# Peptides against a protein of PDB entry 8BZL: the designs that were tried, part 167

Target 1, 228 residues: chain A of PDB entry 8BZL
Amino acid sequence: SYDRAITVFSPDGHLFQVEYAQEAVKKGSTAVGVRGRDIVVLGVEKKSVAKLQDERTVRKICALDDNVCMAFAGLTADARIVINRARVECQSHRLTVEDPVTVEYITRYIASLKQRYTQSNGRRPFGISALIVGFDFDGTPRLYQTDPSGTYHAWKANAIGRGAKSVREFLEKNYTDEAIETDDLTIKLVIKALLEVVQSGGKNIELAVMRRDQSLKILNPEEIEKYV
Target 2, 242 residues: chain B of PDB entry 8BZL
Amino acid sequence: SRRYDSRTTIFSPEGRLYQVEYAMEAIGHAGTCLGILANDGVLLAAERRNIHKLLDEVFFSEKIYKLNEDMACSVAGITSDANVLTNELRLIAQRYLLQYQEPIPCEQLVTALCDIKQAYTQFGGKRPFGVSLLYIGWDKHYGFQLYQSDPSGNYGGWKATCIGNNSAAAVSMLKQDYKEGEMTLKSALALAIKVLNKTMDVSKLSAEKVEIATLTRENGKTVIRVLKQKEVEQLIKKHEEE

## One batch from the design tools (peptide; made by RFdiffusion4, then SolubleMPNN)

Design b1_p18_6_s3 (from b1_p18_6, 9 letters changed)
Fold by OpenDDE base, seed 3:
Structure b1_p18_6_s3 (fold): chain B 228 residues (1-228), chain C 242 residues (1-242), chain A 18 residues (1-18)
Amino acid sequence: as target 1 above (228 residues)
Amino acid sequence: as target 2 above (242 residues)
Amino acid sequence: SEREKREEELRRKLEERA
């Protein structure tokens, strides 16, 4: 059957391995991204860290560069490969172009990487979707989403992973210009969105904030609780 | 579904990598390995199943490998795969040392191998490695560390964990008895023996069937020591008296 | 059972990946 082969077209034109990779993403922990006026916020559902597990090693939000960060849903090991390649590209771009990447550029790079893994007979698709946020050099906040197929789009707000549908429905109702009028309101919006699917409140949420001309800040649990 | 058992590591319709899951199943049948982080050190304890009297005693450790001066690992799974991965770890560590003139950070070594493992789950013509590893180490960044990695290329840091046969039961016992912030290496050794005694498929725990290594800091240097059989016997005896 | 323990461990490991 075509679904057991390398990533090939079915008779009806489907890339089953890509679709199945999307199912892997749906099993991943929920991630949400919101673009504010002068802020971008990523939130991720923390899986209950085992009592003996080091929380430091469980990160789903990472910096790609000083101006770009990423959250993902799906296979963590696959994500690490993508992150590493994206980081190399960000540095390469700084060296060759003498400017940081735009959020769109690095998203397109990641998307192209994913797409190539859907065409190579010797490779399976990446089992990850990503939310990529940051600031362009002009200070414009950006949010992009990419999936296992290598498609990408710009968003005002979006979610990926197991709770993505519920989170998106919440965002569709609650994302307004008033809701993102301030940085604090934008952060609150992300938290509220995640609370649609995350049990036990702020302790199970990881939040990262990037403000204009500032580095990525990961909020501690106490900081998150102030917004709940 | 048995439908995706063939040829290469591909996704099932449900988004599962069955070849990776099967590799993990293979590890579940391997000898038990556990790791425990203490305030003053870190240890690995591993079940030794091949007690062939004819094994050349030169094999100080069947399952515990020194990687560099600051790190060691224990393996559960396919021995041949383990040999390849442990050799790769040593090479990565050596290359880093040569390039940067300092030891590789523990997590970075773990990550480098995990990227290799991941690649064997993504590239055609390859199967996943049928091996999980426990890593113990010390570095200047985080001090004493314990990591676990699996065939997917996933890893995590742990205070205590177990891989191989009866690992779930071992982890449950570790969760019950591990005292955060109060764990000494001595208490960790006692805990290791306690857990192995209950989780190994042996009628009686014997020193010949257990390998234990400790990693400590002495005079600003890392010391990796495999316990002598007599030392392990003493630990077992002490446990039997309690 | 030993089987149940393996299944739980497998589940745990799979959950850590996702």
Scores: peptide ipSAE 0.017, ipTM 0.631, DockQ to the pose 0.010
Fold by OpenDDE base, seed 2:
Structure b1_p18_6_s3 (fold): chain B 228 residues (1-228), chain C 242 residues (1-242), chain A 18 residues (1-18)
Amino acid sequence: as target 1 above (228 residues)
Amino acid sequence: as target 2 above (242 residues)
Amino acid sequence: SEREKREEELRRKLEERA
């Protein structure tokens, strides 16, 4: 049976399934990424963990490699597939090229994967946007965003998910060289940005920090509260 | 709405996957399954609906399946889909054991199946599995564990949870009565009976309609035991006396 | 409607897991 093309052009040139996947992203928890001078920070809205849920299994920020991490908004199950594929690629790159991936490289890989799912027969788009942050081998901090279409861009700061509009408006006003002058100020900027959409302080924020030549650090709630 | 409802799993204009939602709705009509994590073990309790006198002695629980020596699951939803998924779980666990000469970590088994479930929501020509699962297990990394997965391929770890009919009400009761850090397997069994008695639309809970399995550690080995009918009767009787 | 409540609860569960 010819698997009907799921993602087709409308008469006006729109890919409705991609647009609808973007609506799925808008329903996701808000994620924020900020590039500092020598730091990258990811923050995610932690929806109140259901009473009796194990918080360990609700992580929205994950490492792709030692030098790259990702936050996402949208369908968690879709994200897991992308994360697993990206991790395999990061390891494969280390084995074949003998260097870690650049943040751009792995972003392009993820973007290409997403794009293929918008064009392949019998496949729907991924219902996720991602913020990908890390350090290149030269020590340059990077932030990229991908969407369901497979587009990607480099950013100084960005947000995805339900509160993304409000958070972006905040970042557009408050992202300055002075605001990212120190690691602590950069972290504070992310927290303040998330607080535009998160009512209950540090308990409802997941925050991850990657410093130059350091591994991903997920901050505990007490560490987050120090910045609030 | 109808145009998106009748086709392969696609996004609605609102970003919803209707086929996944409909699969989850179908599961809401299935028999109730409970999972409760205790300090000294973990349990599954499931509603048994098919009590046919002509069924040859159900050597195996209708709703509870042993996956390996360290894990079991319960199923809510389409039986045929459940059989496929439980078989796949067993195969994944066996392949891991053969490859690594150690049992598969509980979460890795859950995620492996969840990736399969997710694929059936994304690839054309397939419908989502009409099945939610509760997983109980023990491993050296996290000890006793309870997980839930749904047709979307999402999963989570839980201290206590419910799937199937009246699951929302059951979860509410579990939230009220579950005492973190103080839950013994004995108290968990009592809680399971209490919740099932309220969530099952039966005037009186009977042992014939309830399947319970416990997972414990004895002498450094995992023991998975399905409770005998007499043991379940005693639990019900004790609840009626309190 | 009870159906809308179930759909909203399902949405909430899906969104909590998203």
Scores: peptide ipSAE 0.020, ipTM 0.627, DockQ to the pose 0.011
Fold by OpenDDE base, seed 1:
Structure b1_p18_6_s3 (fold): chain B 228 residues (1-228), chain C 242 residues (1-242), chain A 18 residues (1-18)
Amino acid sequence: as target 1 above (228 residues)
Amino acid sequence: as target 2 above (242 residues)
Amino acid sequence: SEREKREEELRRKLEERA
């Protein structure tokens, strides 16, 4: 009998497919997000791109809209589905409400999507956690995290993927008002946090910065090295 | 026998819905939530398990949700399922208000959600919601009310009840200490702290680990208030002195 | 697996309570 991909309770009350999806996330490359005063920063561990692979095709940080970007850990194919749906929703919101989405709104949308996949027969959970950052229309920086279950929370700083524990421990110790006092200090904090799990320095880090009223900027390796 | 465990909408040979029972088991491992009805109000008290330093919002309420001006609920179980159900409750309440130009009666809101829960146990292609809810409210028909609902879609009105971890022990304590007709909100708050202190798997009860909301009537209006940490600390301190 | 044994034991307990 083909085991229909169904998320059901075990006798001990666990949703194993959700838990296994969370394990798939833990195998993913590390991503970190930090909310500064007037900046949001995403950093991702670069896996060694195969020598013949186009680096342009391996982006782990994606814009959802002009004011929102997302990093993820887990299954890249699953991430693509989530990103595409989120982008459509962002555009739909602009058309219907005549304003960009809030970061909370789009996070809740993604979370609801994930939750529905945990409760529908014939569908498995998404094997993805996401860090969603951006600015609300009022210029407030936001950071949200969501997991395969569809749970989401707002964070000052967080990490997902294989090195998430070490990165979070670092952030818990080093995230202070002083550490995020300037944009540059906030960027430095993200880089330092990633260096807890990334051995080869700035070459193996992808960094994206969104400042108030500015578009997403992906830093090049040379720009990253200036902060190291 | 194992074939019945993996199917969401079939009875076992013994007439059981195993997925509903397993959902209830999941809730039994969730943080404790208490509800107590008093003569002058109703309260929810819930365990906070997840205190993270990096959370952006000081979650004044992780487990207690305002539904409308006259109702709130607390949840035990899967957070994502709870978010879906609490959103649905808000939508139902709002649709009713728009249709009838008056707030939905408390029991009608509870019943509407219970019908949804029941449907997820009967119709194929879905799993039960892994959530139990406590509802507190006021309406002009029955005054202050406390309800409990489970994954099956069953519900009941209560004077005091508990869901989540150690709920059976909590209910036993509530049954012993609840004085029918004499329960003030002040006494209910003290009772909630007493029961949580015994049922939470913590060495010492702290205000950081407890959420409390009260629903009262002031000047003909319902007031839903989440207690401040300092107020909860005072309640804990008072309990430690008795 | 130890997990399967625990699940089966819990199932048995649930069956006994009904």
Scores: peptide ipSAE 0.027, ipTM 0.560, DockQ to the pose 0.008; fails the geometry check

Design b1_p18_6_s3 (from b1_p18_6, 9 letters changed)
Fold by OpenDDE base, seed 5:
Structure b1_p18_6_s3 (fold): chain B 228 residues (1-228), chain C 242 residues (1-242), chain A 18 residues (1-18)
Amino acid sequence: as target 1 above (228 residues)
Amino acid sequence: as target 2 above (242 residues)
Amino acid sequence: SEREKREEELRRKLEERA
């Protein structure tokens, strides 16, 4: 019965709805984020799109602002809610503070939003984890992760979703200063990391890069194949 | 019984708030946090559980948070709940400073948060915060202070205390070894290492698994310092030599 | 004092958990 109760503790101190939301994330497509020296890279596993579905409409990497983008694992519908609120906050911050959000700020906002949905009995947790990457105004590249609980941390590299364990293990071994020395090497690192879990090579990878003082660029399959 | 377990803010027939008790149980599984009051300062010592190679080095403290210039806290329990509460503490402290043009007294900050915690136990549609906090601070009224608060909104001042995993055992050891009136910060640091070494489920205490912050007064200013890993290593080494 | 009462109550709660 406790597992069906929204936002209540079990007798042993567990929040089962949060744990189950984390399980929903683990069923999601794999996403990876890597912070390079002057680049942030997001990669996502592409699931086979139905033949009649416009591939352009199934993007798992989205911009929150000009300086921040997000990939997620878990429930796409939940992600839309979070993304929309984050976008509104980014715009509000620009209007009120006259500067873009820091990556930490917007991460904390998203994290706080998620946390609030774990504490109200009228709400279930969001079934999403997110990798949030971007540049602070000072040009520092940042990578953050959030989970359904509203926890967040800064990372050099991380992964979420179904293949996250294998991808993280790869990154733990291969993330070095040499491996991120150039933008191209950083991109290659992300691709190689995803290839640990993605079948059929570069065609099943969505990859986005954000360089310092540049907008989010989503690579096409042909561009991805050049790195492999 | 189950009906009361699954509803926030309802008393059981025995007068218990099960959701508060269960939140406290969750804290019991969290990493250990110690607080020790000395004559010349206060300290927090916390278990660091999240040791990942890929964590960004900008993250200097996982469980110890600076609240203002005169206060810091350590957290045991749900990290996301902790983040909300630590943010609220900062906001309360800032609002007070703006309103009164002086730092908030330590106990008032603790009380203000405890009222929020209590409200989450009394008003329907919310669960308790799964977080206990240790607060260290200095103010002109009481000098160096150590407080503990729990999910119920209860708090108390302490000379030494522990929250999180094995907290009862830690408190027992603190009671045994704490020398009232004779505790220096140096001795408190040694005591913290001693207690953590016994209460953490580790074969060997390592500096990577321990966060320590000290709060002292220097030249009429409060100094909050997180000890460097090398300093913690030295404390551990010294303990191993005893 | 009210503070002492709160400390005692907290102690009691901590002891009940032990």
Scores: peptide ipSAE 0.015, ipTM 0.514, DockQ to the pose 0.007; fails the geometry check

Design b1_p18_6_s4 (from b1_p18_6, 12 letters changed)
Fold by OpenDDE base, seed 1:
Structure b1_p18_6_s4 (fold): chain B 228 residues (1-228), chain C 242 residues (1-242), chain A 18 residues (1-18)
Amino acid sequence: as target 1 above (228 residues)
Amino acid sequence: as target 2 above (242 residues)
Amino acid sequence: SERARREAELARKLAERA
């Protein structure tokens, strides 16, 4: 009976519900993250928004706190739950520790949340991967990725979603110290990486930039076109 | 039969806990981890499978975790489960330190985690942790120690042991080559390289694919050190020359 | 560090409420 969402081991040691959640991520729109020297950049593939859909409601990049933002691939409804819990944790941390979370801390929190949903009865794994970027209090830029299993790692650059393989291959070839020497070059790198999988230029890309000691900035299509 | 496969807390007619066995099977596919106890120290050696160019230089070993000033562990199995368990170990150790103003004894920390693991096999609605751990430590009671724990919550002390891929073959080699009472940390390091070279599913052992940590005592303090890549390269080179 | 202690204490409080 598939009726009880129990993540259990297969005879060969696989957690099929986690693997299937990873397949849900692969069906998601592509997201890319790049850590520059003094900048972190998130880019997401814009799905063709239905003509009557309010574009304001279809944000795939969200702030978790002033110093941390997240992009995701997979189930949007699942992402909302994770985002809300992460935001609450960020605020709680500010109140209790009197400092903003580190990017690693909030990533670990999200990862632990995801892991618990892979081990708790009556709960399915979250069908999302996330790219979490931001600045630590010392001004160090960070990029982390989480998956449905609750694993997380720090990255220089990474991608998630349906085009992630091609984007990662591009980044593996083109991510150099020279390619991230300036903020503008870092932004260009993200755009070029997304263009490997996104059909038609800057109109189908959502781009968010966080610079050191600055708030998250979502670039408008005109700003993106300047980098293309 | 299928009903027993999907429920974590039900014995089979043969008295088996299939979910625990399947968790152990998952560990068998994980990268190899070795532990070797010496007279003058203890070591962990772990296979590093994921070498990605875009990984941020994680200053920390992928598979070796410092638990406190006197203990470290290595993990074979599901990384997310490992992260939860290693965090729990750190919390238990810290709570003990705060309560008693002394570090937790090694076996007591291992037992505390094993009780948690066991609970996940006995209480309904949760799957076992897909993780085996090797623990290395020092305490004032027993000196240098090596422990192994599995998804069942069972644990044991060892002179040398292995978990993960090809663990049975590794244990056999360790049993043959381990000299009781004569094992130095230097000899243990050489033995670790020898065993990993034979048990890892790689054409050639490289320093990039191996993480090694040593736990020693210096001036009455425990020192946990992850070997640098160059040090591991030297160990590999020495093994190739023998 | 005092920060690590506060984080551990917070984690403990959160675990006690879970």
Scores: peptide ipSAE 0.007, ipTM 0.545, DockQ to the pose 0.017
Fold by OpenDDE base, seed 4:
Structure b1_p18_6_s4 (fold): chain B 228 residues (1-228), chain C 242 residues (1-242), chain A 18 residues (1-18)
Amino acid sequence: as target 1 above (228 residues)
Amino acid sequence: as target 2 above (242 residues)
Amino acid sequence: SERARREAELARKLAERA
């Protein structure tokens, strides 16, 4: 069956392994990204960490460089490979070009990596989508999304994973220039968007904030509750 | 038949490359892209299918890519494959410019990419690219040019052509209405709107759903311009009044 | 620019590794 063949076209022109990888993403926990005026915010659904699981081991928001961070939905093991490759590339770029990567550059690198895994026999697609957020050297905030196929686009706001549809519908209604006028309003927008699919409680949300010329900050549950 | 369908880049008993044919089928489901060569310029017109409110303002059209100062392309097919190929085109063009201190001739850039596409149809362990491209350009050798390439690595020069959804119908319309030697860029724009209005699977053509880029020469320089939405609206309105 | 050259060289190296 064509659906079991790695990286081959079906007679009707479909890449079933890519489509199935997208289904793996839809089973993942929800992640949200929003670009504000001078801030970028990532939020992720905390699955009820089994009481015995070390919360430190399941970070869904990762720094790629000082100016770029990534949230993902889908296979955590696949995400680790992509994150490590992206981190190496960010450092290599600093050494070779003597500047940090642009958010677009590192997104394109990740997208190209994903695409190659859709075109080579003996490799399956990555079962992850990613929201990549950060600041370019000129201080412009950026948000990109990439999927298992290796496509990528720039967004004002977007969501990935299980609750992505409901969160996107919320963002389409509520993302306005007024709603992102301040950093606090932008953070509040992300929290409200996640609360469409996450049961109430700052304990079930992980939130990361990056401001212009500042490092990534992961908010603690008490800080999140101030915005709820 | 089934044994050959699942194996990448092998001939069937009938001499067919099924994976290449299936890649071409994938392109048939993509949004329509057309190119028209005029005496005073060349244009690309492409269907926009993905209109999302939350998309960031993209400086570049969704389906039209600037390759260098003298060339642009439009893509039908798998977007990720398109991104890889458009990046390769840019790299090839820049390497040539650095090596020869002049822009790469249009046909040479097209050929270089077609060799890459062909290699992906010949070497095992890789699938074909699910992408067709239209190329527009200007060079000192042949002036304004329009090319088409497919997943096989075949290419050809055209006066007018179409790829993607309903491409066969579009090509038939272009053959009927294209006047050789008399095509102005203005007439080409009108023809593009006429063909898209008939071939796009939309009830009403809107400027939001159409991207148009023109390539012209001004003061000995190539100018690649994406038409503004208002300009496209005016073209649609003119067509509706005829 | 020197930056554009470095970016092109990096892109080439990346393409060669692919």
Scores: peptide ipSAE 0.008, ipTM 0.524, DockQ to the pose 0.017
Fold by OpenDDE base, seed 5:
Structure b1_p18_6_s4 (fold): chain B 228 residues (1-228), chain C 242 residues (1-242), chain A 18 residues (1-18)
Amino acid sequence: as target 1 above (228 residues)
Amino acid sequence: as target 2 above (242 residues)
Amino acid sequence: SERARREAELARKLAERA
């Protein structure tokens, strides 16, 4: 009975709906984020899109604002709700504060939204984790992760989704100051990390790069193959 | 029994709020945090459980949060709930400062949050916060202060207390070793290490697994300082030599 | 900490808007 109750504690102090939402994330496609010196990189596993599905419609990396991007693992429909709310907040912040959001600010907003859905009756948790990357106005690159619980942390590198364990183990071994010394090395690190769980090379990877004072760039397959 | 424990904000026939008790159970599994009041300051000492190589080190503390210039807190329980509550504490403190042009008294800040916690136990459709907090602070009314609050919205002032894993054992040790009126911050730091060494579920106490913050008064200003790893190592070493 | 100052300043800005 407790495992079916929304937003209640079990006798042993567990929030089963949050734990089950985390299981939904583990079934999602793998996403990776890496913070370089003057670059942030997001990589996502492309599921074999059904031959009849337009690949352009299955983007797992989206801009929240000019200085912030997000990748997610888990329920795509849940992600759309979070993304839309975050975009509205980014625009509202620009209008009211006259500055773009910090990456931490928008992460905290998303985290607080998720947390509220773990505490409000009649609402289930969001079945998504997110990697949020970008630049603060001072030019500092940032990477954050959020979970279904609404927990968030800043990372140098991290992964979410079905292959996250293997990718994290790779990053723990290979993330060094030397490995991120250049933009190209940072991109290579993300690709190598994803290749731990993705078969068939660059064709099954979506990669997005944000450099200092530049807009989000999604790399095409040919650009990705140059780094493989 | 099953009908009462599965519903939020209702009493059992025995007068128990099971969702509050279950939230407290969740806190019992969280990392240990203790607070000690001294004559010349107050401290928080917390277990650091999330040691990941890929974490961005820019984090001041995992479990200890500055609330304003005169107060800090530590948390035990659900991290996301803790983040919401610590943000609310900061907002309450800033709104008070703006309204009254003076810092919020420590107990008033604690009470304001406790009213929020209580509301989450009384209003339908809400679950309790799975978080206990320790608060340290200084104000002109009571000087150095230590408070504890739980998911029910209850709070109390303490000379020394503990929340999280093995908190009952820690409190027992604190009762034995705490000397009222004779507690210096130096002695409090030593006591904190002694208690953590016995209550943390670790084979050996290490500086990487412990966060310590002190709140003192210097030149009529409150100073909140997180101890450096080297300082914590020295405290641990000193304890091992005794 | 600089972060705590920024958070306090943000909280102040948010409180001024509320």
Scores: peptide ipSAE 0.000, ipTM 0.522, DockQ to the pose 0.021

Design b1_p18_6_s4 (from b1_p18_6, 12 letters changed)
Fold by OpenDDE base, seed 3:
Structure b1_p18_6_s4 (fold): chain B 228 residues (1-228), chain C 242 residues (1-242), chain A 18 residues (1-18)
Amino acid sequence: as target 1 above (228 residues)
Amino acid sequence: as target 2 above (242 residues)
Amino acid sequence: SERARREAELARKLAERA
């Protein structure tokens, strides 16, 4: 009998597989998201790409649609499954509703997917948390976070992965209306937040910026160094 | 705790997938496979362990599989699992070709299989595949490509890499000798022999114990060629003379 | 399906822009 019930309640009411999936997230590289006034910024700790590895294949920030992007912490293979399903849903929504998804809608979809994997027989939870950022059709910038349980919340700023605690503490102290007054200040805030946990400065940071009515832009190392 | 080791792939208290890690450990004991990307081609070199005289010579390659006209792979790990995955790769590639009337892009084929591998780590009643793969290919988007995938469903692109026995030592040697931007297929072949000679637990490298395939472009077509034993012997001899 | 093609093409375009 293959244990069909992978995620079950413990006698004390815990879903251990969900908690353990959260531990997998904590071992992941750090990701940061910040919502500015007219900008959303995602930053990720670059794991030192092994010599001879193609950096192109090591992306932790992915577009879900033209108006939505996602960073994740945890199991990369699990993330790929979630990303693919989210992309399909974004396109499906455009076809059926004739409008792009709201950031909340796609977050809720991802959260529901994750939740189903915590309740479905013969499935383990996804070992990922995600930061989902973008713009709604009205031009409102949004940041959401979701975890292995399928919970989700809206944030002004948040972090996930191994350095998340330190980064979050930094953001709690430094996220002010003045600190996000301009796009450049918002970008600088994300970089400063990541530098709390990333060794060797800007070379180990991946940064993505989405401005109102603009596509996702991944900054090159030289562009990042200008903010350091 | 042994409880997390024996069941369907589940998270440990520390957030580890032990069944995936154990599959990766099993691959560490498999025959060595290496891949090297050059400017004018890409190659796979694999250790041939089954040198049984009774093996039917009709076997085109023990460890290197042609997937389609533009891609090949090598496998380290459980042979039965390898056969299932290589067949699946061929099916995916063929379905894509039929659907789109063009060859599947290299990375898309790799990701499609990696999604299957991942599923075997997430769904109950399944064990991870005890297989790592190296993929070589050409497509119109990225040209020559080398990928590695593991039992977790993770993958990456590489200039040079190694899987299987002594892979860490092989990767270290590749890092030392690989010249980025200056690697020809000829130099890549020489490097492959050099690395295999040092990483295989053999006193002398013999052509019977090594399979090499090259992927090149000729007249706008991809050519996948398994080197003949005599060609491999010449490469070994050249290395011994250096 | 044409949908899968569009999704793959979108994924590629998004990967190329990144």
Scores: peptide ipSAE 0.008, ipTM 0.639, DockQ to the pose 0.027; fails the geometry check

